# Designs tried in a protein design run: peptides against a protein of PDB entry 3S8F. Part 124

Target 1, 157 residues: chain A of PDB entry 3S8F
Amino acid sequence: VLTLFVAVPSLMTAFTVAASLEFAGRLRGGRGLFGWIRALPWDNPAFVAPVLGLLGFIPGGAGGIVNASFTLDYVVHNTAWVPGHFHLQVASLVTLTAMGSLYWLLPNLTGKPISDAQRRLGLAVVWLWFLGMMIMAVGLHWAGLLNVPRRAYIAQV
Target 2, 166 residues: chain B of PDB entry 3S8F
Amino acid sequence: DEHKAHKAILAYEKGWLAFSLAMLFVFIALIAYTLATHTAGVIPAGKLERVDPTTVRQEGPWADPAQAVVQTGPNQYTVYVLAFAFGYQPNPIEVPQGAEIVFKITSPDVIHGFHVEGTNINVEVLPGEVSTVRYTFKRPGEYRIICNQYCGLGHQNMFGTIVVKE

## One batch from the design tools (peptide; made by RFdiffusion4, then SolubleMPNN)

Design b2_p16_3_s1 (from b2_p16_3, 8 letters changed)
Fold by OpenDDE base, seed 1:
Structure b2_p16_3_s1 (fold): chain B 157 residues (1-157), chain C 166 residues (1-166), chain A 16 residues (1-16)
Amino acid sequence: as target 1 above (157 residues)
Amino acid sequence: as target 2 above (166 residues)
Amino acid sequence: LDELLLQLRRELEEAV
């Protein structure tokens, strides 16, 4: 149970990032408790990608706490739960952040802005990626709770 | 103006930090709740027991699969299981229904998994260590043992069977 | 906070 204190720095970081997003949204004219979210630049894949990664990281981080718990890890260890966890962490957060960075980096390196078509395609890719990752992650976590083993091609369920 | 700005930022940060801490406590509470409601499903960890993986096949309780199932009391058995590349011994493991079974599992070679379908038995098996799991099979039948830790080229085919007799 | 945000917004608008 005391292992949960290890999550404190990560949670602090997560919420500071959230705070930064709130400030950004409010600076862009968003008002109220949720209006700032709408004010964020959702038309920019360089922004959307890492934000979606952050959203995926939330349940992943919670899962990390579970996985780090001695007693709870007994339930989930070496089940499909674990792949579900790290796909949220790596394949969503890290990958989407990399994708987002690419959408910013390439225009800057080439000196050419992305076209509107490229922008729209980028948005589609990022959102579809996120959706697919969420479906897979939920499925893997569910399977894990049903005691589907990791690293096996067969399962009871 | 700078002082006001500083105060505002501090208040904002304090709010988010407070929320962070609150969420931490929520997680702790959820863990506590889970433990309180699902204690029956938790198998307590035993004391660390060590063995020599280089001799475990030659001498000791794991050396003879025919002697692997030991009755230790009325309706109580200890089963000495080896997980190896790539299988389990004894195979099948035959135990009676309703008996308290203590599995003593170790490996002579590399790390393996010991996942028993239809049960909550799921442990890693390390060379040099003995994994101890206690379980009572309520239903007769065959229970498949699955290696859920990568152990080499034959990992995907590494299976065992527990036969629970009426 | 509202005052700070308004100030920052104004500063940003002026700087851009």
Scores: peptide ipSAE 0.000, ipTM 0.772, DockQ to the pose 0.066
Fold by OpenDDE base, seed 2:
Structure b2_p16_3_s1 (fold): chain B 157 residues (1-157), chain C 166 residues (1-166), chain A 16 residues (1-16)
Amino acid sequence: as target 1 above (157 residues)
Amino acid sequence: as target 2 above (166 residues)
Amino acid sequence: LDELLLQLRRELEEAV
């Protein structure tokens, strides 16, 4: 019940962020229904990281609704599904946002911009992290639906 | 200029909010569909029942593992199971194939899990409360019980067995 | 909208 109450404001916030991204993209010269996406600064790991986190948060948020549903929670509770949800929410969104923040914060604090090599490396790290997290999350959710238990080192399947 | 900018931003926000609401309804519809079709195979819970965890080992239906399996009717059994640190009793639990089994599970110490592999039986066991699960084993064999709730240093080794006899 | 966006873009470029 509590999660469902929080879900609505959270969705509103998420889509407000999306609206801000659209506006920013259009200010950067993007046009059309999707052209604004391409206009966003995808060459900056400080931008890419939290955006990828947001993308990971979408299925995670949907999973949150499932976990909060009494009857559906019976199916997924204490299975690998739950860690899958956590990895999307914490290890993707929170972690990627933190990573992105560092790519902005450190140059700002030191007064020295990151080199082009560091920037490219940062992009690689962020994208690889996201890819790995998505693979793991899908696997964990799938395993959970197959009734693989949480907090157990063995399973029948 | 500021007013115009604000108005433009508001227009985008309104569009995205509308999309948000639409997606919310989609999610609700999907959940409703899943529930309506009963594809989740949810096992109904019994009535809330309380027990004293401090005396459950000494008195009552959980006190004697040898008497834990009670026939309540033709092809119907009630099994009184204790989940404790770190195991289950009785162990093994022996039940006949095809019988309707009502598990009455409680704990004398801390919260445990009761996850039966190969089945949809998966409940938490709280001290002072009785978890009730109804299930019919269609296939004979051994079914492992796994604790999926952290309960202490021996949690990883906490297993039980249900033996379904032909 | 296009005119507004162009104006805002110019202002942003001048501010940065």
Scores: peptide ipSAE 0.008, ipTM 0.737, DockQ to the pose 0.057
Fold by OpenDDE base, seed 4:
Structure b2_p16_3_s1 (fold): chain B 157 residues (1-157), chain C 166 residues (1-166), chain A 16 residues (1-16)
Amino acid sequence: as target 1 above (157 residues)
Amino acid sequence: as target 2 above (166 residues)
Amino acid sequence: LDELLLQLRRELEEAV
């Protein structure tokens, strides 16, 4: 029960980041309930990558609550569900944030801006990475719910 | 400038915090749904039971695989299972259909998994601890036990069998 | 928390 309470500050942190994004979008001229989203710099891979990471972190965070549940552990523990979860957390959020950081950091360290072609390629990379991670994560979670074991080469299903 | 930014962010934060709380309740609901639909077949132990892993093979209820299945009441059995590198004992585990089975599982060596295919039985087995799971097999047949916790070079081939008899 | 929020703002402004 106490472990589940960790979800509260985690959610607060996550949605605080969302609040900052809303603020940024509105500063860029976005208006209305959703207009601020469109106003965000979706043409910058340094921005898009970590945001996509955050989007992947949403189902991952939900899974974190599930995984932290004493009772639900008997359902999902050591099944394909678990690698599905940490691929959302590590291979999506952390990795995409790292990618985004590089797209910002390297130009600043070298003093050389990225070319338009490199920018477009960067956008393609992070979007494709996100898409691939989502497909894999959904598959792993689904397999986990079907009782496919983790760390085994064979399964009944 | 920083003060203005702080106030603006705070205004949005209030809304998102409210949303956060709403989502928390959604997740609780999802947990409740999952419990209602997926956990009906597994009853966990209420208390932690300890055992000495260095002597569990020589003395006690796990020492003799021929006596591992103990009838504790009408249509009730306790099965003392050892998970070891690299297998299970007894193997096969023979139990009657429709009986309430209490599995008491421990390890004499390293951490293993006890995953029974076709069931919701899936527990880690730690040396020095006894994992207890209650289950009733409704269908006769063979159920494969899989180790889903890495335990060494033979991990991938560590299997057991539960035979449910009519 | 306030400092964190302000830091996030600064980071967003620098990244955009």
Scores: peptide ipSAE 0.000, ipTM 0.749, DockQ to the pose 0.047
Fold by OpenDDE base, seed 5:
Structure b2_p16_3_s1 (fold): chain B 157 residues (1-157), chain C 166 residues (1-166), chain A 16 residues (1-16)
Amino acid sequence: as target 1 above (157 residues)
Amino acid sequence: as target 2 above (166 residues)
Amino acid sequence: LDELLLQLRRELEEAV
């Protein structure tokens, strides 16, 4: 009940953020249905990190609804599926948002802008993190569907 | 100008709404696909049954492992299983192939898991509650029981065995 | 909308 209750506000928030991104992209000169995406500041790790987190959060959110469903939870409960969901929500969205926040906060806190090298390194870190999280999450979800148990070091597959 | 801007914004909002609806259908389709391809069936929910965890080892159907497997009818058995720190009782659980088995599982101590490899049996075992699971083993052999709920220092080594006889 | 967005962009650039 709680998960389903918060699902609607969460979806509203997600679409509001998307609308804000569209507006920002269009302000930056993007045109067309998808041109605004390309116009967003993809060269800034402080931007890229939380956006990638949001992208990972979408399937994670869908998984949350699955986990909260009486009928669907039977399939996935206490399997590797659940850790997969956690890693999308916490290790992807929360962590990437935190990382992105640091890329903005530290320069402003210290009064020193990040160098170009640091910027590029930041981008590499964020993208590699996202890639790793996606691989792990897909693997865990897949393993869960194959009935690999949670909190066990062994599996029949 | 404000009217034109409002109209334009409204158009984008309509687009996003349409996209949202499309994504909703995608999610529903994915859920349906998962249910269709990755489940052997839904285990029916049973009634809530309670037991005193402090006495379950001393009296009642769980007290004697030798009497844990009860034939209730032709090709029907009830198995009274205890999940405890750190193992299962009885162990092994011996049942015939092709018989309908009703597992009645409870715990005398803490919460455990009861996950049988090669089956769709996967339930939480709570002290004071009886978990009921119905299953028919179609293939003979040994099936490992795994605890998939952290229960203490010996959790990782908490295993049981179901032996299905021909 | 495009004209409005361009105006807003200019205003933002001036404010930075």
Scores: peptide ipSAE 0.000, ipTM 0.742, DockQ to the pose 0.049

Design b2_p16_3_s2 (from b2_p16_3, 10 letters changed)
Fold by OpenDDE base, seed 2:
Structure b2_p16_3_s2 (fold): chain B 157 residues (1-157), chain C 166 residues (1-166), chain A 16 residues (1-16)
Amino acid sequence: as target 1 above (157 residues)
Amino acid sequence: as target 2 above (166 residues)
Amino acid sequence: MEEALLRLREELEAAV
């Protein structure tokens, strides 16, 4: 009940952030239903990282609702599903947000902008991290649905 | 100018809020659909039952592993299982194929898991509480019990076996 | 709304 209660305002907040992104994209010259997305600064790892984190958080949030459901939790509880959920929430959103924050913070603290090489490397890191995390998360959720237990090194599957 | 900008932002926010509400209903509907179509596999939780973890090893139905399997009716059994650091009692648990088995599981020490491979039996076992699970083994053989809740240094080696006899 | 956004963009570009 508590999780579901928190889910509502969290969802509202998430879509408010999306609204802000749309506004920013349109301000940057993007037009149409999806043109504003293209106008966002996808060349900046400080932007890309947290956005990818948010994208990963969507299925994670849905999973949170599943985990909070008594009948559905019976299926997924203490299976690999749960680590899959955590990797989406922590290792995707939180970690990528931290990475993005670092790409903003360091240049500001040092007064030195990042080089183009560093920027490109940063983009590669966050995209590869996101891709790897999505693969891992999908695998863990799948394994969980197959009743692979968490906190165990052995499974019958 | 700032006021106009704020109004524009609010317009987008209102649209996205409406979308968010719609998506909320979609998610609820999907959950409802899943529950409606997949209820047959859910094992109902038993009535809340309390026990004293400090005496459960000395007295009561869990005290003697030789008496752990109790026939309660035709083709019906109750199995009193202890999950402890670090194993299960009795071990192995022997039950007949096709019988309705009610597992009554508790712990004398810390929280453990009771995950039976090849089945949908997966419960946490709390000291002072009795976990009740009903299951019918349709296939004979050995089913491994795994602890999927961290319970100490020996957690990774905490296994049991259910032997289903023809 | 689009006109307002364009004006805002111009103002921001001028301020930076």
Scores: peptide ipSAE 0.016, ipTM 0.730, DockQ to the pose 0.059
Fold by OpenDDE base, seed 3:
Structure b2_p16_3_s2 (fold): chain B 157 residues (1-157), chain C 166 residues (1-166), chain A 16 residues (1-16)
Amino acid sequence: as target 1 above (157 residues)
Amino acid sequence: as target 2 above (166 residues)
Amino acid sequence: MEEALLRLREELEAAV
């Protein structure tokens, strides 16, 4: 039970980030309950990538609580569920954040802004990556619930 | 400007913190729901049982595969299983249909997995520890045991069979 | 809150 309290600081941090995004969106002219979301710079892959990573991290975080639960972990441990969790936490959040960081870092290091074509390509890459990761993660979690084993080339389903 | 900005940020933070607390309760409820729907019949792990992995092959209940299946009651059996690189002993494991089977699983070498297809049996097997799993096979036939923990070069070929007799 | 944000935005726009 005590180990689950580790989720509290993590949630506080996550929602602080969300609060910062709302503040930023409202400063950019967004109004209302959802208008601030639209006001965020969705045309910048350096912004979109880590935000998509955060979105993927939400179900991953919920899965983390499941994996940390003694009784629930018995069901999902060493099944395809676990790789599903990893692909949300590492291959989505961490990877997309790295990709987004690259889109910011390279122009700053070289002193040359990215072209419009490069920007559009970057957006396509980030969105396609996110879509692929979500499909794979859902599939892996589903397979895990169907008792598909981890680290095996065969399964009953 | 900084003071105004900080006040505005704090207002949003308070709102999101309240939301976070609400979500915490949602997650707890989700866990409770999942437990109720997916873990029915799961027997919690018992007390930690230890064994010497260096002697488990020579002495004790795991030493002779011919004596691995022990009847402990009219419709109850204990099966002493070794998971090793790269297989299971005994193989096949023969048990009667409808009997309560208590698997006592350990390893003489490295960590292995014990995943039985068609069942909810899925445990890690650690050298020096005994994994205990209780299960009743309702259907006769063959059940494949899969190692789902990487254990070396032969991991992918490490399979066993449980034969449930009518 | 909304009024405070609007004031802040106006101040930022004026400063830039």
Scores: peptide ipSAE 0.007, ipTM 0.760, DockQ to the pose 0.071; fails the geometry check
Fold by OpenDDE base, seed 5:
Structure b2_p16_3_s2 (fold): chain B 157 residues (1-157), chain C 166 residues (1-166), chain A 16 residues (1-16)
Amino acid sequence: as target 1 above (157 residues)
Amino acid sequence: as target 2 above (166 residues)
Amino acid sequence: MEEALLRLREELEAAV
């Protein structure tokens, strides 16, 4: 009930953020249907990290609705599906947002800008983290659908 | 200028609304696909049935494992199963192939899981509540019961067996 | 409005 209660506001927020990104991208010179995406500051890990987190959060949010559905939950409950959902929501969005926040906050607090090398390393870390989380999440969701149990070290499949 | 800006913003909003609607249909389709492909078998209907966990071992249908399997019809059985720290009773559970089995599962102690490998049987077992699951085993053999809800130090070793006989 | 958009662009670039 709670999940469904907050689903609509959450979706509204998500699309509002997306609209804001489009507007920002267009202000930065992006044109066309997708040109605004390219115009966003993809060279800044403080930007890239939370955006990747948001992207990972989309399927996670859909999974939340699945988990909240009585009929669908029976299929996925207490299987590897659930950890997959958690890794998208917490280990992806929350963690990447935290990483991005650090890349913005620390330079501002210390007054010392990050070096170009540190920036590039930050981008690598964020992208690799995202990739790893996506692989793990897809694997866990797939395993869950194959009836791999949660909280067990063995499975028939 | 204000009107132009308003129109531009409105255009973006309309686009995103259209996209959101499209995504809604995609999500519905994915849900439908998941239901169609992964919900094969019997989905248990919920019944509110309560028992006293403090006496369930001493009296009632769960008290004697030798009487746990009850034939209720020509090809229908009810099996009264206890999930406890750390195992299942009866163990093994012996049932005939092709019969409709109604599992009545409860716990005398803490919350456990009842996950039968090779089946869609997967329920939580709460003390004081009876979980009811219907299933027909089409293939003979041994099916392992796994506890998929943490229940203590012996959780990882909590297994049972269903033996389906020809 | 154009000036406001330019200012917004500058602010966004500075904030990121």
Scores: peptide ipSAE 0.006, ipTM 0.738, DockQ to the pose 0.041
Fold by OpenDDE base, seed 4:
Structure b2_p16_3_s2 (fold): chain B 157 residues (1-157), chain C 166 residues (1-166), chain A 16 residues (1-16)
Amino acid sequence: as target 1 above (157 residues)
Amino acid sequence: as target 2 above (166 residues)
Amino acid sequence: MEEALLRLREELEAAV
């Protein structure tokens, strides 16, 4: 129970980031309940990558609560569920944030702006990465719930 | 100006705070659902039990595989299992159908996994600690034990068998 | 406030 209280500050962090995004979107002219989302700079891979990472982190965070629960961890521990969680937390959030950081950092360090072609390619890479990670994560979590073991080449499903 | 901006930010924060609380309840509901659907028949150990891994093969209830299955009551058994590099003992583990089985699992060497296919039994086995799992096999047959914790070069081939007799 | 909002907008645009 006490371990589950770790979810509280995590959720607080999440809503703070979300609130910042909403504020930013509204500053950019977005109106209404969802208009602020459309006003965010979705044409910039340096922005899109971290945001997609955050979106992937949401179900990963939910999984974190499950993994932190003594009773539920007993069910999912050392199953395919765990790699699914890792791919959301590390291979999605951390990796996409790193990608986004590079899209911002390299132009600034070199003094050369990215071309439109490079920008479009960057967007494609980030979105495809996110999509692939979501498919993989869903598959791994599903397999985990079916009691497919981690670190085994055979499984009875 | 700063006050108005602060008020606007506060409104967004309040909205998202409410959402975060709602999500907390959703997560609790998901936990409850998972517990109701996936934990039936498995009761984890309540207390930490320790054993000396250096002597567990020589003395005590794990020392003789022929005495590993102990009847503790009517239709109740305790099974003392060793997970080692690279296998399980006893192997096979023979238990009756419908009996309440308490597995007491430990390791003499390194950390192993104890994953029983077709069941919800899945625990890590640490040298110096005893993992306790309670389970009742409803169906007769063979259940494969898989090591799902890396334990060395032979990890991928580390298997055991539970035979449930009618 | 308008100036502060404009500054924030500029900072946001520069940061992205």
Scores: peptide ipSAE 0.000, ipTM 0.746, DockQ to the pose 0.042; fails the geometry check

